# Peptides against a protein of PDB entry 4A54: the designs that were tried, part 88

Target 1, 94 residues: chain A of PDB entry 4A54
Amino acid sequence: MSVADFYGSNVEVLLNNDSKARGVITNFDSSNSILQLRLANDSTKSIVTKDIKDLRILPKNEIMPKNGTKSPSTNSTKLKSAETYSSKNKWSMD

## One batch from the design tools (peptide; made by RFdiffusion4, then SolubleMPNN)

Design b2_p26_8_s1 (from b2_p26_8, 11 letters changed)
Fold by OpenDDE base, seed 4:
Structure b2_p26_8_s1 (fold): chain B 94 residues (1-94), chain A 26 residues (1-26)
Amino acid sequence: as target 1 above (94 residues)
Amino acid sequence: SEEEEKLKELLEKLKKQLEEEKKKEE
């Protein structure tokens, strides 16, 4: 089993200073012992493994709060139903 | 979870290996 088997897993990392980081495992640098997490804001955080006190894998159903990309308020341009002004051109046949 | 424990074990093994390597280079 390798760390790569956990790539894409959503995890909560508890650090030795009791701070927490949540993100998806994107990479592990074995040479430097650095775990890389992609955070909810799409930034990357590098964590030295020696600073990790504990790690929890989050259940797949826990949707990382996607930074709500403000769905561009699709201005529901209420397509004002173009009132088909049926201009009844009364062609008066003279 | 079992997967969580496996990851923890893996990380601990990696930490231990690195520590042992540093002690050998000293």
Scores: peptide ipSAE 0.203, ipTM 0.692, DockQ to the pose 0.027
Fold by OpenDDE base, seed 5:
Structure b2_p26_8_s1 (fold): chain B 94 residues (1-94), chain A 26 residues (1-26)
Amino acid sequence: as target 1 above (94 residues)
Amino acid sequence: SEEEEKLKELLEKLKKQLEEEKKKEE
């Protein structure tokens, strides 16, 4: 099971400061430890996972107002890992 | 990462809770 299996789920996040955020899980950045939510107003909120105290999945019947946002076509932007070819020019002195 | 694992654990716990709730409605 991966975090990606929960993309598109409506969740309520309780933060360590006791504030709450509600939205749809759109992305998780493992490198930076950031959970991204799409909010009801179609804005995005980035939450650092260390700030999460608790999380609950909202039942499907709680129709967050579907603002008709098109299913994000996951354009898998292939992060071209810029292989920095460190061309070590071995200057072989003949 | 450790944080990814923590998030996975949290989400799995939530999934389990949802499955248990569905079983109570059936």
Scores: peptide ipSAE 0.203, ipTM 0.689, DockQ to the pose 0.204
Fold by OpenDDE base, seed 3:
Parts: sequence; C-alpha cells; structure tokens
Structure b2_p26_8_s1 (fold): chain B 94 residues (1-94), chain A 26 residues (1-26)
Amino acid sequence: as target 1 above (94 residues)
Amino acid sequence: SEEEEKLKELLEKLKKQLEEEKKKEE
C-alpha cells in the first residue's frame, strides 16, 4: 500500500494542539513527511505527520469540502499547478 | 524512523476506515 492510495479521501485530522483540519488528501511528501490537504476554500494545508494526533475518514453523510475539483466520491483527485505528485513506496504494515 | 512508524499507524487506520466505508456503500 502507498499513500497515493488515499488521494481523494476526505479526512479529519486531529493535531497535537487539539486543533482540527478537514480536507481531501492531495499529496504526501515522503522526504519531509508532509501530508497535504485541500480545504473547503480550495487552499492547501501542509501538515507534518509528527503533528498529527489522529486521523479519520469522513462519512459521506458529513459535510465535505467542496472544491472546484471533482467530488471525493471519485477516484480522481486534481492537483494544483504548484503541487507535485508524490507517493510513498509500497511497504508492509505487518 | 519515528516518522515512518507514525505514518504507518495513520495509514493502517485509514485503510481500516476505507474498507468499512466501502462495506456501507454496498
């Protein structure tokens, strides 16, 4: 499994400071361990994984970010022009 | 590394949740 398998997923991220961010996973920088979320206002938030306390997938019945791109119900996620497609290599979770 | 282990934990949780959501859509 790679991080790219989760691109397009709507998630809520709980940070170590107890703040929350909601967005669609658009990219992961493996070199810097940075997860990128596209927010409802179409901005991109970069989160260092060490700052993440917890993460959950948002149910379809919850309010999802509405971006100018396709709905997260689709397997296609459009990246911003400034974003680079990054994927963590396949690893074993066992 | 510590960061790698943290990422693995997050991905494992996400994987589980994605599978659960797929089952609800069926």
Scores: peptide ipSAE 0.191, ipTM 0.691, DockQ to the pose 0.449
Fold by OpenDDE base, seed 1:
Structure b2_p26_8_s1 (fold): chain B 94 residues (1-94), chain A 26 residues (1-26)
Amino acid sequence: as target 1 above (94 residues)
Amino acid sequence: SEEEEKLKELLEKLKKQLEEEKKKEE
């Protein structure tokens, strides 16, 4: 079992200083023993594993308030269909 | 290493929690 098996999981991390962090596991740096969490504000928090007192998985139904990514209002700029005035030059061979 | 042991313990706890959650969904 590896930490990668938990990527995408929403977790609450209790630190040794009794502070808490909540986020989605995005990466683990094994060389430096650093767990990376994506927070609700889309920022990334790096936590040294030695500073972790406890970790729990949050139920999937705890909708972290998705910061409503305002769907970029695609200003549908109505591309005014350039009316191709095909000037049919009626070459009337009179 | 002490860090590796701590990580293993953490993963074991997570595994247990995942198994418990799976049992609640069934």
Scores: peptide ipSAE 0.177, ipTM 0.688, DockQ to the pose 0.424

Design b2_p26_8_s2 (from b2_p26_8, 13 letters changed)
Fold by OpenDDE base, seed 5:
Structure b2_p26_8_s2 (fold): chain B 94 residues (1-94), chain A 26 residues (1-26)
Amino acid sequence: as target 1 above (94 residues)
Amino acid sequence: SSDQEKLKKLLEKLEEQKKEQEKKAE
């Protein structure tokens, strides 16, 4: 049995500080004993095995709370191109 | 390594949970 047998599984990780992380197992670094989870926002969280208190596989029907990806409102700050008002230098015809 | 032993125990628990969930899905 290897960690690879659980790649793609949705899990809840309970940490030693009683915080929780939920995500899909994507990788395990055997050299450093680091478990990688893909979170609901498509970010990756790395967890050191020593910090894990417990693991639970989530049933397929448990809708991961879609943390409403607040799509970063790309406030397209329309860089109002400062129209360089070409100050027409009224060439004073003297 | 103590970390490897911990990981082995966690994997064993995950396997048991996986089997239980498969049984509930039938």
Scores: peptide ipSAE 0.220, ipTM 0.735, DockQ to the pose 0.368
Fold by OpenDDE base, seed 2:
Structure b2_p26_8_s2 (fold): chain B 94 residues (1-94), chain A 26 residues (1-26)
Amino acid sequence: as target 1 above (94 residues)
Amino acid sequence: SSDQEKLKKLLEKLEEQKKEQEKKAE
């Protein structure tokens, strides 16, 4: 069994200070014993394992409240592909 | 290490929870 078996799982982490964090397990740093969570706001939180009091998997039906952050309309500035005007230099043969 | 043992216990708990949730979904 490895932490990787739980990548993509939605979890609630109870910390030693009784604070809670909810997110998806994205990574684990074995060298530093750091669990990485992606939060509902798409930010990443790193938690040291020693600071974890308890951990539970949230049921799939428990939709993390998508904070309705209005998807900023990423104005996809269509980079107008600079139409390289192929100046066909009509080299006049004559 | 104590931290590695703690992580192992947390993983074991997660596995049990995962199995329980899978049984409830069937």
Scores: peptide ipSAE 0.222, ipTM 0.735, DockQ to the pose 0.414; fails the geometry check
Fold by OpenDDE base, seed 4:
Structure b2_p26_8_s2 (fold): chain B 94 residues (1-94), chain A 26 residues (1-26)
Amino acid sequence: as target 1 above (94 residues)
Amino acid sequence: SSDQEKLKKLLEKLEEQKKEQEKKAE
């Protein structure tokens, strides 16, 4: 069994500082004991094995939380154009 | 090394988790 057997797996890494990282295992540096994860934003994070408290494989159907690009809530400030309902006083001239 | 042993334990845990997930997918 090698780390390479898990390449392409989605994982959650719990670090000793209680922070979490989620990503796909892309590489392992055996000389330095560094695990490389591709994150949801396509960046790469390197984690030293000694700093890992726990590791779990995420189910394939578990959508890695895409760092929700907060779709800029286009607060379409609907400028409620005050439709000045010009009450056309229909002066019915009888 | 202690780090290599730790890595081995982590890999063993991952293998167990992988096998469990495979069984749930059947």
Scores: peptide ipSAE 0.219, ipTM 0.733, DockQ to the pose 0.466; fails the geometry check
Fold by OpenDDE base, seed 1:
Structure b2_p26_8_s2 (fold): chain B 94 residues (1-94), chain A 26 residues (1-26)
Amino acid sequence: as target 1 above (94 residues)
Amino acid sequence: SSDQEKLKKLLEKLEEQKKEQEKKAE
């Protein structure tokens, strides 16, 4: 069993300071014992395993509140395509 | 290392939780 078996799992991490972090396991640095979580806001949080008091898998139905990515209101700035009037230089052949 | 042992214990707990959740989904 490896941490990689849990990649993509939603987890709640209880830290030694009794704070909680929720996110998806995206990576684990075995050399430094650092667990990487993707948070609901798409940011990443690195947690050292020594600081973890407890870890639990969240049920799949617990919809992490999708931070409603406000669709950037595409301000359709109608760039008025300046119709560059191509002046047809009528080359009058004399 | 103590940290590796701690991680192992956490993983074992996660495996158990995963198995329990899989059983509830069936």
Scores: peptide ipSAE 0.223, ipTM 0.736, DockQ to the pose 0.399; fails the geometry check

Design b2_p26_8_s3 (from b2_p26_8, 11 letters changed)
Fold by OpenDDE base, seed 5:
Structure b2_p26_8_s3 (fold): chain B 94 residues (1-94), chain A 26 residues (1-26)
Amino acid sequence: as target 1 above (94 residues)
Amino acid sequence: DEEKKKLEELLKKLEEQLKEQEEKEK
């Protein structure tokens, strides 16, 4: 069984400093031992596994408060249309 | 090796909790 089998699960993570984080497991970086959670505000939190004191799966009925995360407005970077540099025709007066 | 052991422990705990939830839903 791999950590990937738990992707999408809602979990509560208790850290060594007694702080808590709640979110959905989205990724695990095996090279750096980092657990990634998606929080209720759609932000991501990366937690080093060595800082985890305890972890529990939340029951499906616990509605994570959907903080109305403003969908990141895709600032459509308006590609400023290349202003056609009007090549000033240097009128060579012969 | 210690980090690997801790990860294995966390995975084992998650597996147990998943089984308990599945049993409660049946």
Scores: peptide ipSAE 0.152, ipTM 0.674, DockQ to the pose 0.369
Fold by OpenDDE base, seed 1:
Structure b2_p26_8_s3 (fold): chain B 94 residues (1-94), chain A 26 residues (1-26)
Amino acid sequence: as target 1 above (94 residues)
Amino acid sequence: DEEKKKLEELLKKLEEQLKEQEEKEK
């Protein structure tokens, strides 16, 4: 099982500083171990997995106010190449 | 690798929660 299996799931993330974030899993950067959430205000939040204390899946009935954002038509907006943060943190998966 | 271990732990928790939710929906 991979993190990609949970894309589109609504989650609550508890951080090590005891703050909470709620959002939909949109992406996971395996090279940098960064989980990306879409928040209720349609902004995105990137969270480093090492900063996550706990994570729970929210029940489907917990209506995040779906702002009636029409499913953005999958217009292939070229995800502009996230500027290669040049810091080659060699995540040596040893 | 501690970071890999952390990710595996998170995935395991997610799998367990999804299973529990599926059981509650039946």
Scores: peptide ipSAE 0.154, ipTM 0.676, DockQ to the pose 0.305; fails the geometry check
Fold by OpenDDE base, seed 3:
Structure b2_p26_8_s3 (fold): chain B 94 residues (1-94), chain A 26 residues (1-26)
Amino acid sequence: as target 1 above (94 residues)
Amino acid sequence: DEEKKKLEELLKKLEEQLKEQEEKEK
């Protein structure tokens, strides 16, 4: 199983600083280990996996509200480039 | 290797939660 299997899933991410982010998984940058979420305001948030304390998938009845949409768009969304936070990839032995 | 380990942990959690959601939908 890969992160790509969860693209389009609504998730809540708990960060190490105890802040939370809710969004749809849109991309994973394997080169930098960055998870990309589309937020309710249609902005994109990039999260370094090392900063994630916990992750939960939201149930189907908890639809993340999008601006003007009730459900995740089935249309291909242009993904923003993930910010480069690390030179390390998911296969690094660090 | 911490980043790799972390990613694997996250994937595992996602898998578990997907299974839980599927069971709740039955």
Scores: peptide ipSAE 0.159, ipTM 0.680, DockQ to the pose 0.526; fails the geometry check
Fold by OpenDDE base, seed 2:
Structure b2_p26_8_s3 (fold): chain B 94 residues (1-94), chain A 26 residues (1-26)
Amino acid sequence: as target 1 above (94 residues)
Amino acid sequence: DEEKKKLEELLKKLEEQLKEQEEKEK
């Protein structure tokens, strides 16, 4: 099992200074031993693994505090319906 | 080696938490 198996998991990280961070695991940099969390405000926090005292996976039902992330306005690029200008070929039968 | 050990500890904790969740879902 690798850290990558937990990508997308919502976790609470307890740091050595007794501070807590909650977020979704988005990446782990093995070279630098850095765990990346996406926080409720959509910001990214990088945590050095050595600074982690404890980590727990949050239950799926535990509502991440809905920061009122405005639903990304799906810019429905209204593909302007190509007005198929049906050029009515007025067949002028001369 | 110390960093590797810490990573292994982290993975172990994650596995334990996953197991606990699976047990609660039964």
Scores: peptide ipSAE 0.154, ipTM 0.680, DockQ to the pose 0.433

## One batch from the design tools (peptide; made by RFdiffusion4, then SolubleMPNN)

Design b2_p27_1_s1 (from b2_p27_1 with N1V E9K D13E E17N E25I)
Fold by OpenDDE base, seed 2:
Structure b2_p27_1_s1 (fold): chain B 94 residues (1-94), chain A 27 residues (1-27)
Amino acid sequence: as target 1 above (94 residues)
Amino acid sequence: VKLLKIDYKTDSEETINLKEAINKILE
């Protein structure tokens, strides 16, 4: 499994300050331990991993609305989670 | 806070670093 297999995954990151960020993983800077997320507004957020309190993979069905861009196809992640948060699908429009 | 436990195999140094970073969060 490569890092590329993890790219494209939609994640929710809980930071140490209890703020949350949601986005698609676009890059990981291994040298600086920086996780890069593409947010719903198509901006990029860089997060230092030391500032991360928790990280969860969002269900594939949770499509992050992108302004004007096609919903990122969540690449099939081979990541196996032993514990998954049950979160309300915030973007599930009935 | 329930931490998501993620298990995956690594095949590159970069992947190892990512795994390490994630594992540190999970500790």
Scores: peptide ipSAE 0.108, ipTM 0.649, DockQ to the pose 0.064; fails the geometry check
Fold by OpenDDE base, seed 1:
Structure b2_p27_1_s1 (fold): chain B 94 residues (1-94), chain A 27 residues (1-27)
Amino acid sequence: as target 1 above (94 residues)
Amino acid sequence: VKLLKIDYKTDSEETINLKEAINKILE
């Protein structure tokens, strides 16, 4: 398993200074020991691996709070339940 | 869930540190 296997994963990084960063792993520079994270604001943060105290992989379903793009208020158009007028098909058995 | 201890063969000490960090997460 390589670091590349984690590209695209959402992670929370705990740094030695007890600060936290959350983002998607986009790259790892092995020569410089730098982990690159894409943050929620689409910026990139470079973290030196020696400064990492702990790293956890976040579940894919945790919607990183995208900056509030106003989810368009899905106007719940009350789909008027089309009253299926059960037209009683009078099956006239003629 | 027993997270599989991934034996990372890393050629560089730096890769070892990241792998160790990842392994700590997976433990």
Scores: peptide ipSAE 0.118, ipTM 0.636, DockQ to the pose 0.071; fails the geometry check
Fold by OpenDDE base, seed 3:
Structure b2_p27_1_s1 (fold): chain B 94 residues (1-94), chain A 27 residues (1-27)
Amino acid sequence: as target 1 above (94 residues)
Amino acid sequence: VKLLKIDYKTDSEETINLKEAINKILE
């Protein structure tokens, strides 16, 4: 399994500083360890992987604003629909 | 100073796989 297998996937990234970024994985620079996300505003955010605390793959049905660019038909390798147990990330702000 | 404890559980096997994939590339 490679990071490229997740290109086009919507993800939520939790950073070490507790900030969050949501976007589509567009690229991974292995040399620099940088994950690139396309954000809802069509901007690109580069995230250093060492700064990533956690990642969450978002279900496809979550309406990211479709910028109409034709998602290249990545060959749907049927990633077996592991039942995305939507475990409600209970953000308890204590 | 309210310490924000964010308890996040990684929800999906897929997320774990992504992390693993990233980590493997970084190795």
Scores: peptide ipSAE 0.133, ipTM 0.651, DockQ to the pose 0.268; fails the geometry check
Fold by OpenDDE base, seed 4:
Structure b2_p27_1_s1 (fold): chain B 94 residues (1-94), chain A 27 residues (1-27)
Amino acid sequence: as target 1 above (94 residues)
Amino acid sequence: VKLLKIDYKTDSEETINLKEAINKILE
């Protein structure tokens, strides 16, 4: 599994400088550790992964806001550094 | 409802961290 499996996901990214970006994951450059988001204004934002404090997935029915929010995150997961172990996916099946 | 767990590895530390963060939110 790769980051490409999450392309098209709508996300909110909290950066280390406490700024927020919301957008759709469009690309990940593994060589440079850069996550690319498409924003609501159809522009692209490149984010260095080391600058990411938290990331959360937004509901599909939520309107994607423009970049530049500072509201507290409710359902966020902190990105960890220095992890080189196997990851797990969990999903429900009816 | 049944839960499916899949273990995976990636070729970069940054990719692992990003996927782990996303997986934790989806769990």
Scores: peptide ipSAE 0.106, ipTM 0.608, DockQ to the pose 0.025

Design b2_p27_1_s2 (from b2_p27_1, 10 letters changed)
Fold by OpenDDE base, seed 1:
Structure b2_p27_1_s2 (fold): chain B 94 residues (1-94), chain A 27 residues (1-27)
Amino acid sequence: as target 1 above (94 residues)
Amino acid sequence: VKLLEIDYKTDSEETIKLKEALNEIFK
């Protein structure tokens, strides 16, 4: 299995300096041993793998705090079902 | 190069696989 198989996975990385980074794996540069993460603020963090103390994949169900892009409350405009009053025009053929 | 430690008892399967994949590159 390759690191590329985990692209798109959310990970928490603990660095040797005890700092933590959380993000989505977007790329891995094997030549330079650099793991690239997309952070919650849409920025990219490059981590040298030698600086990684530990990591874990976060469960998909962990609501990463979506930067509250206010999903526009689609005001479900209640489509007032226009009751098409089919006024049966009684075409009275007199 | 220090390899990532893997705890096969506590790490998730996916985490284990990722660590193994990384460790293969670090060798």
Scores: peptide ipSAE 0.658, ipTM 0.919, DockQ to the pose 0.692
Fold by OpenDDE base, seed 5:
Structure b2_p27_1_s2 (fold): chain B 94 residues (1-94), chain A 27 residues (1-27)
Amino acid sequence: as target 1 above (94 residues)
Amino acid sequence: VKLLEIDYKTDSEETIKLKEALNEIFK
């Protein structure tokens, strides 16, 4: 089985410095032994595998807290509906 | 080369497979 088979998996990585990283496996550089994770903020973190103390695949049901990236409120510019001034100019022919 | 420790009793099957795959590359 290849590491590539796990692309798209959510993982928690415990580093040797006891820091943790959580993200989706996006790539593995076999030449440099670098695991790439996409983090919740959509940034990519490269982790040298030698720095990994432990890791686990997160169960699919663990809703990674969606860091509520506030979707930029598309300011729906209220297209001011052109008020069709139906000015019925009733031309009163007097 | 430091290999990842695998706990076959506590690690999930998928985790085991990933660790094994990584360990194969480190060799």
Scores: peptide ipSAE 0.657, ipTM 0.918, DockQ to the pose 0.586
Fold by OpenDDE base, seed 3:
Order: sequence, then structure tokens, then C-alpha cells
Structure b2_p27_1_s2 (fold): chain B 94 residues (1-94), chain A 27 residues (1-27)
Amino acid sequence: as target 1 above (94 residues)
Amino acid sequence: VKLLEIDYKTDSEETIKLKEALNEIFK
């Protein structure tokens, strides 16, 4: 399988600095080892894979953390707001 | 080269496949 097979998947990435990013995989640059995520605010975050400590694909039925609002359950997890987590947040894998 | 660790007991099947795909590129 290729990384391209996972385009459109929602992922949570734990970085080496203990920060977390959530987004949809939109592209992967194999030459430069850069994973691109579309965040909830529609911005694009480029992550160098060497900076990734861990990652997980979010299940489609998982409720995305949102401040005071419930994320709708759809066939695809919709990001409503930019979610950046610090090391203070609990990390749970699949 | 740093490879992603895979926990075959706790990672979902899809997560495992993605990590494996990434790790193959890193080699």
C-alpha cells in the first residue's frame, strides 16, 4: 500500500515536541518526507516525518474534541475547529 | 533514519497499514 491510499483519512499526529495535530491527509511528498494535513480551520500544516513521534487514524465515528459543541457523526470525521494539543492533554492510541 | 513504532496489539489495522507504508518510504 502507498501513503496515497490514505488521502482523506483523519489522523492525529503526536510530534516529538509533544504537541498534537489533527487533520485530513491531503498529500505526501516522498522526496522530502513531508506529510500535509488540512486542519479544521482549512489551513494546511506540513509535517516532516522525522518530527513525528506517533500517529493514529481516527475512526469515522469518533467525536472530535470541540469546545462546547458536539461534532456531528458522519461517514467522515469533519474538523470544525483547529485542534492543537499540548503535552498536557491525554494521548490515546487506537 | 527514524522509523515509526508499530504496536500490533493496540494500533488499528488502518493505522498499522499507514505506519508500514510510511516506514517503507523511510528506508
Scores: peptide ipSAE 0.655, ipTM 0.917, DockQ to the pose 0.634
Fold by OpenDDE base, seed 4:
Parts: C-alpha cells; structure tokens; sequence
Structure b2_p27_1_s2 (fold): chain B 94 residues (1-94), chain A 27 residues (1-27)
C-alpha cells in the first residue's frame, strides 16, 4: 500500500519532541518526505516524516477535525476541533 | 535510517498499514 491510500484518514502524530498533532492526511511529498495534515481550523501542518516518533489512525468514532475530509460512511462521525498536544500529554496507541 | 516501530499486537490494522507504507519510503 502507498501513503496515498490513506488520504482523508484522521491521524494523531507524535513527534520526536513529544508534541502531538492531529489532522487529516491531505498529501504526502515523497521527494521531501513531508506529510501534510489538515487541522480543524482548516490550516495545513507540514510534518517531516523523520520527525515522527509514532502515529496512529484515529478510529472513525473518535474526534475528527471539523473541516476534515469525510468518508461516505462518516455521516455520524464526531467532528471536533483538532488538537495539538504538548509534550506533557500522555501518548496512547490505538 | 529511522523506521517507525510497529506493534502488531496493539496497533490497529490501518495504523499498521500506514506505518508499513511510510517505512517503505524511509528505505
């Protein structure tokens, strides 16, 4: 599978500095190894993949960015504000 | 080369697939 197969997926990314970002995958630049996330405020965050410590796909029943891409079956998906977490927030895997 | 760690017991299937896809790029 390619990273492009996950466009539209909501992800939580843990960075090497222990900060977290949550957003919808909108693009992946393979040449520069940059993952782009759309946040709840419709802004785009670019993440260098080398800076990623861990990540998880958020289940559809979890909080998704309000301006994120919805899959056809996500009519009931909870849309909440995407959050950026400080390094002090506990990390939990899906 | 830094690869994402995959826990096949705790990661969801979709997470595993995404990590595998990303790890292919890191190679």
Amino acid sequence: as target 1 above (94 residues)
Amino acid sequence: VKLLEIDYKTDSEETIKLKEALNEIFK
Scores: peptide ipSAE 0.643, ipTM 0.917, DockQ to the pose 0.588

Design b2_p27_1_s3 (from b2_p27_1, 8 letters changed)
Fold by OpenDDE base, seed 4:
Structure b2_p27_1_s3 (fold): chain B 94 residues (1-94), chain A 27 residues (1-27)
Amino acid sequence: as target 1 above (94 residues)
Amino acid sequence: ASLLKIDYKTDSQETIELKNAINEILK
């Protein structure tokens, strides 16, 4: 099995400095031993493998905090069905 | 070269496979 088989997987990386990074595996640079993650803000973080204290694949059911793109509150402006008030054109026959 | 530590008791099977794949490159 290759690292490429895990591209697209959500992972949590614990670094040696005790910081954490969460993201999707987008690439692994074998020449430089660098793991690349796409973060929630769509930025890319490059992590040198030697700086990794621990790594785990997140369960598919673990809702990665979607960057709260504020779903535009589609104020579903209830298109009030414009009741076509049929203006009874009272044709006043003058 | 420092390899990723694998805990076969606590790591998921997928995590183990990923760590092994990385470690094979690091060897």
Scores: peptide ipSAE 0.715, ipTM 0.942, DockQ to the pose 0.588
Fold by OpenDDE base, seed 5:
Structure b2_p27_1_s3 (fold): chain B 94 residues (1-94), chain A 27 residues (1-27)
Amino acid sequence: as target 1 above (94 residues)
Amino acid sequence: ASLLKIDYKTDSQETIELKNAINEILK
């Protein structure tokens, strides 16, 4: 199995400094040995594997504490389709 | 290279598989 098979999994990472990070695995940089997590606030945290004390996959039923950070409602700014002003070139063939 | 420690008694099967996959890259 590859690490890519676990992309999208929720994990809890315990760091060597006893801090914890929770997020979804989005990438693993094999060249630099960096695990990337998307956090609840949609930010990305990069963790060097040497700084990891422990790691576990969270059960799907474990309610990630909704840190009440309001997901910024991506106001889908409706890209107002630039109305192609069809400039009716009135070809007045005078 | 520092490998992730695996506890086969307490880690879930999925966690074990993830740690193994990472450790194979770190070797």
Scores: peptide ipSAE 0.713, ipTM 0.941, DockQ to the pose 0.545
Fold by OpenDDE base, seed 3:
Order: C-alpha cells, then sequence, then structure tokens
Structure b2_p27_1_s3 (fold): chain B 94 residues (1-94), chain A 27 residues (1-27)
C-alpha cells in the first residue's frame, strides 16, 4: 500500500513539540519526507516526518468540526393541528 | 531517518498501514 492510497484521509498529527495538527492528507513528498495536510481553514501545512511524534487516522464518522455553517435547524414547528371543535349548532326548533 | 513508531495495540489498522507506507519510503 502506498501513501497515496491515504490521500483524502483525515489525520491527527502529534508533533515532537507536543503541538497537534489535524487535516486531510493531500500529498507526501518522498524526496524530502514531508507530509502535507490541508487544514480546516483551507491552508496547507507541511510537516517533516522527523518532527512527528505520533500520527493517527481519524475515523470517518468523526465529524471533523467543519466550521459548521450552522445549518439552520429548521425548527419544525409542529403546527398543532387546531382541533376545530365543530360546535354543534343546537337547532332550537321553536 | 527516524521512522514513525507503530503501536500495534492501540493504532487502528488503517493507521498502521499508513505508518508502514511512510516508513517504507523513509528506509
Amino acid sequence: as target 1 above (94 residues)
Amino acid sequence: ASLLKIDYKTDSQETIELKNAINEILK
């Protein structure tokens, strides 16, 4: 399996300086041993592999906090069906 | 070149495969 097979995967990288980076793998520079990540802000971070303390692929179900455009929760206002009480017109036949 | 450390107990299979793929390049 090649590194390219993981392009598009979301990863968390722990660096030797104890900082963390999260992003999508966009490229691996084999000549320079550089892992390239696209971050949530659409910027690119280049990480030299020697600076990586640990790396993990994030589960697909982990909703990376996309800058959640708050999809407007359509408050489905349950329109309480107004029970129209049909007032029985009492026909007083006088 | 320092290879990525693999923890076979805690790393997911996909993570292991990725680390192996990287390590093969680094060798």
Scores: peptide ipSAE 0.716, ipTM 0.942, DockQ to the pose 0.646
Fold by OpenDDE base, seed 2:
Structure b2_p27_1_s3 (fold): chain B 94 residues (1-94), chain A 27 residues (1-27)
Amino acid sequence: as target 1 above (94 residues)
Amino acid sequence: ASLLKIDYKTDSQETIELKNAINEILK
């Protein structure tokens, strides 16, 4: 099995400095031993494997914490259902 | 070369496979 088989997988990387990175594996540079992750902000982080303390693949169902972009307050503009008042014009034929 | 540590008891099978794949490149 090759590293390429895991491209697109979400991973959490614990670095030697105890910082964490989460992202999708986009590439592995075998020549330089660099793991590339696409982060939640669509930036790319290059991690030298020697700096990795631990790594795990995140379960597919684990919602990557969306960077707290404030969920845009969906101003649920309640589209007031315009009650189409069907004015039944009862035209009384005399 | 510093290899990734694998915990065969706690790592998922997929994680183990990924770490092994990386470690094979690092050897």
Scores: peptide ipSAE 0.713, ipTM 0.941, DockQ to the pose 0.623

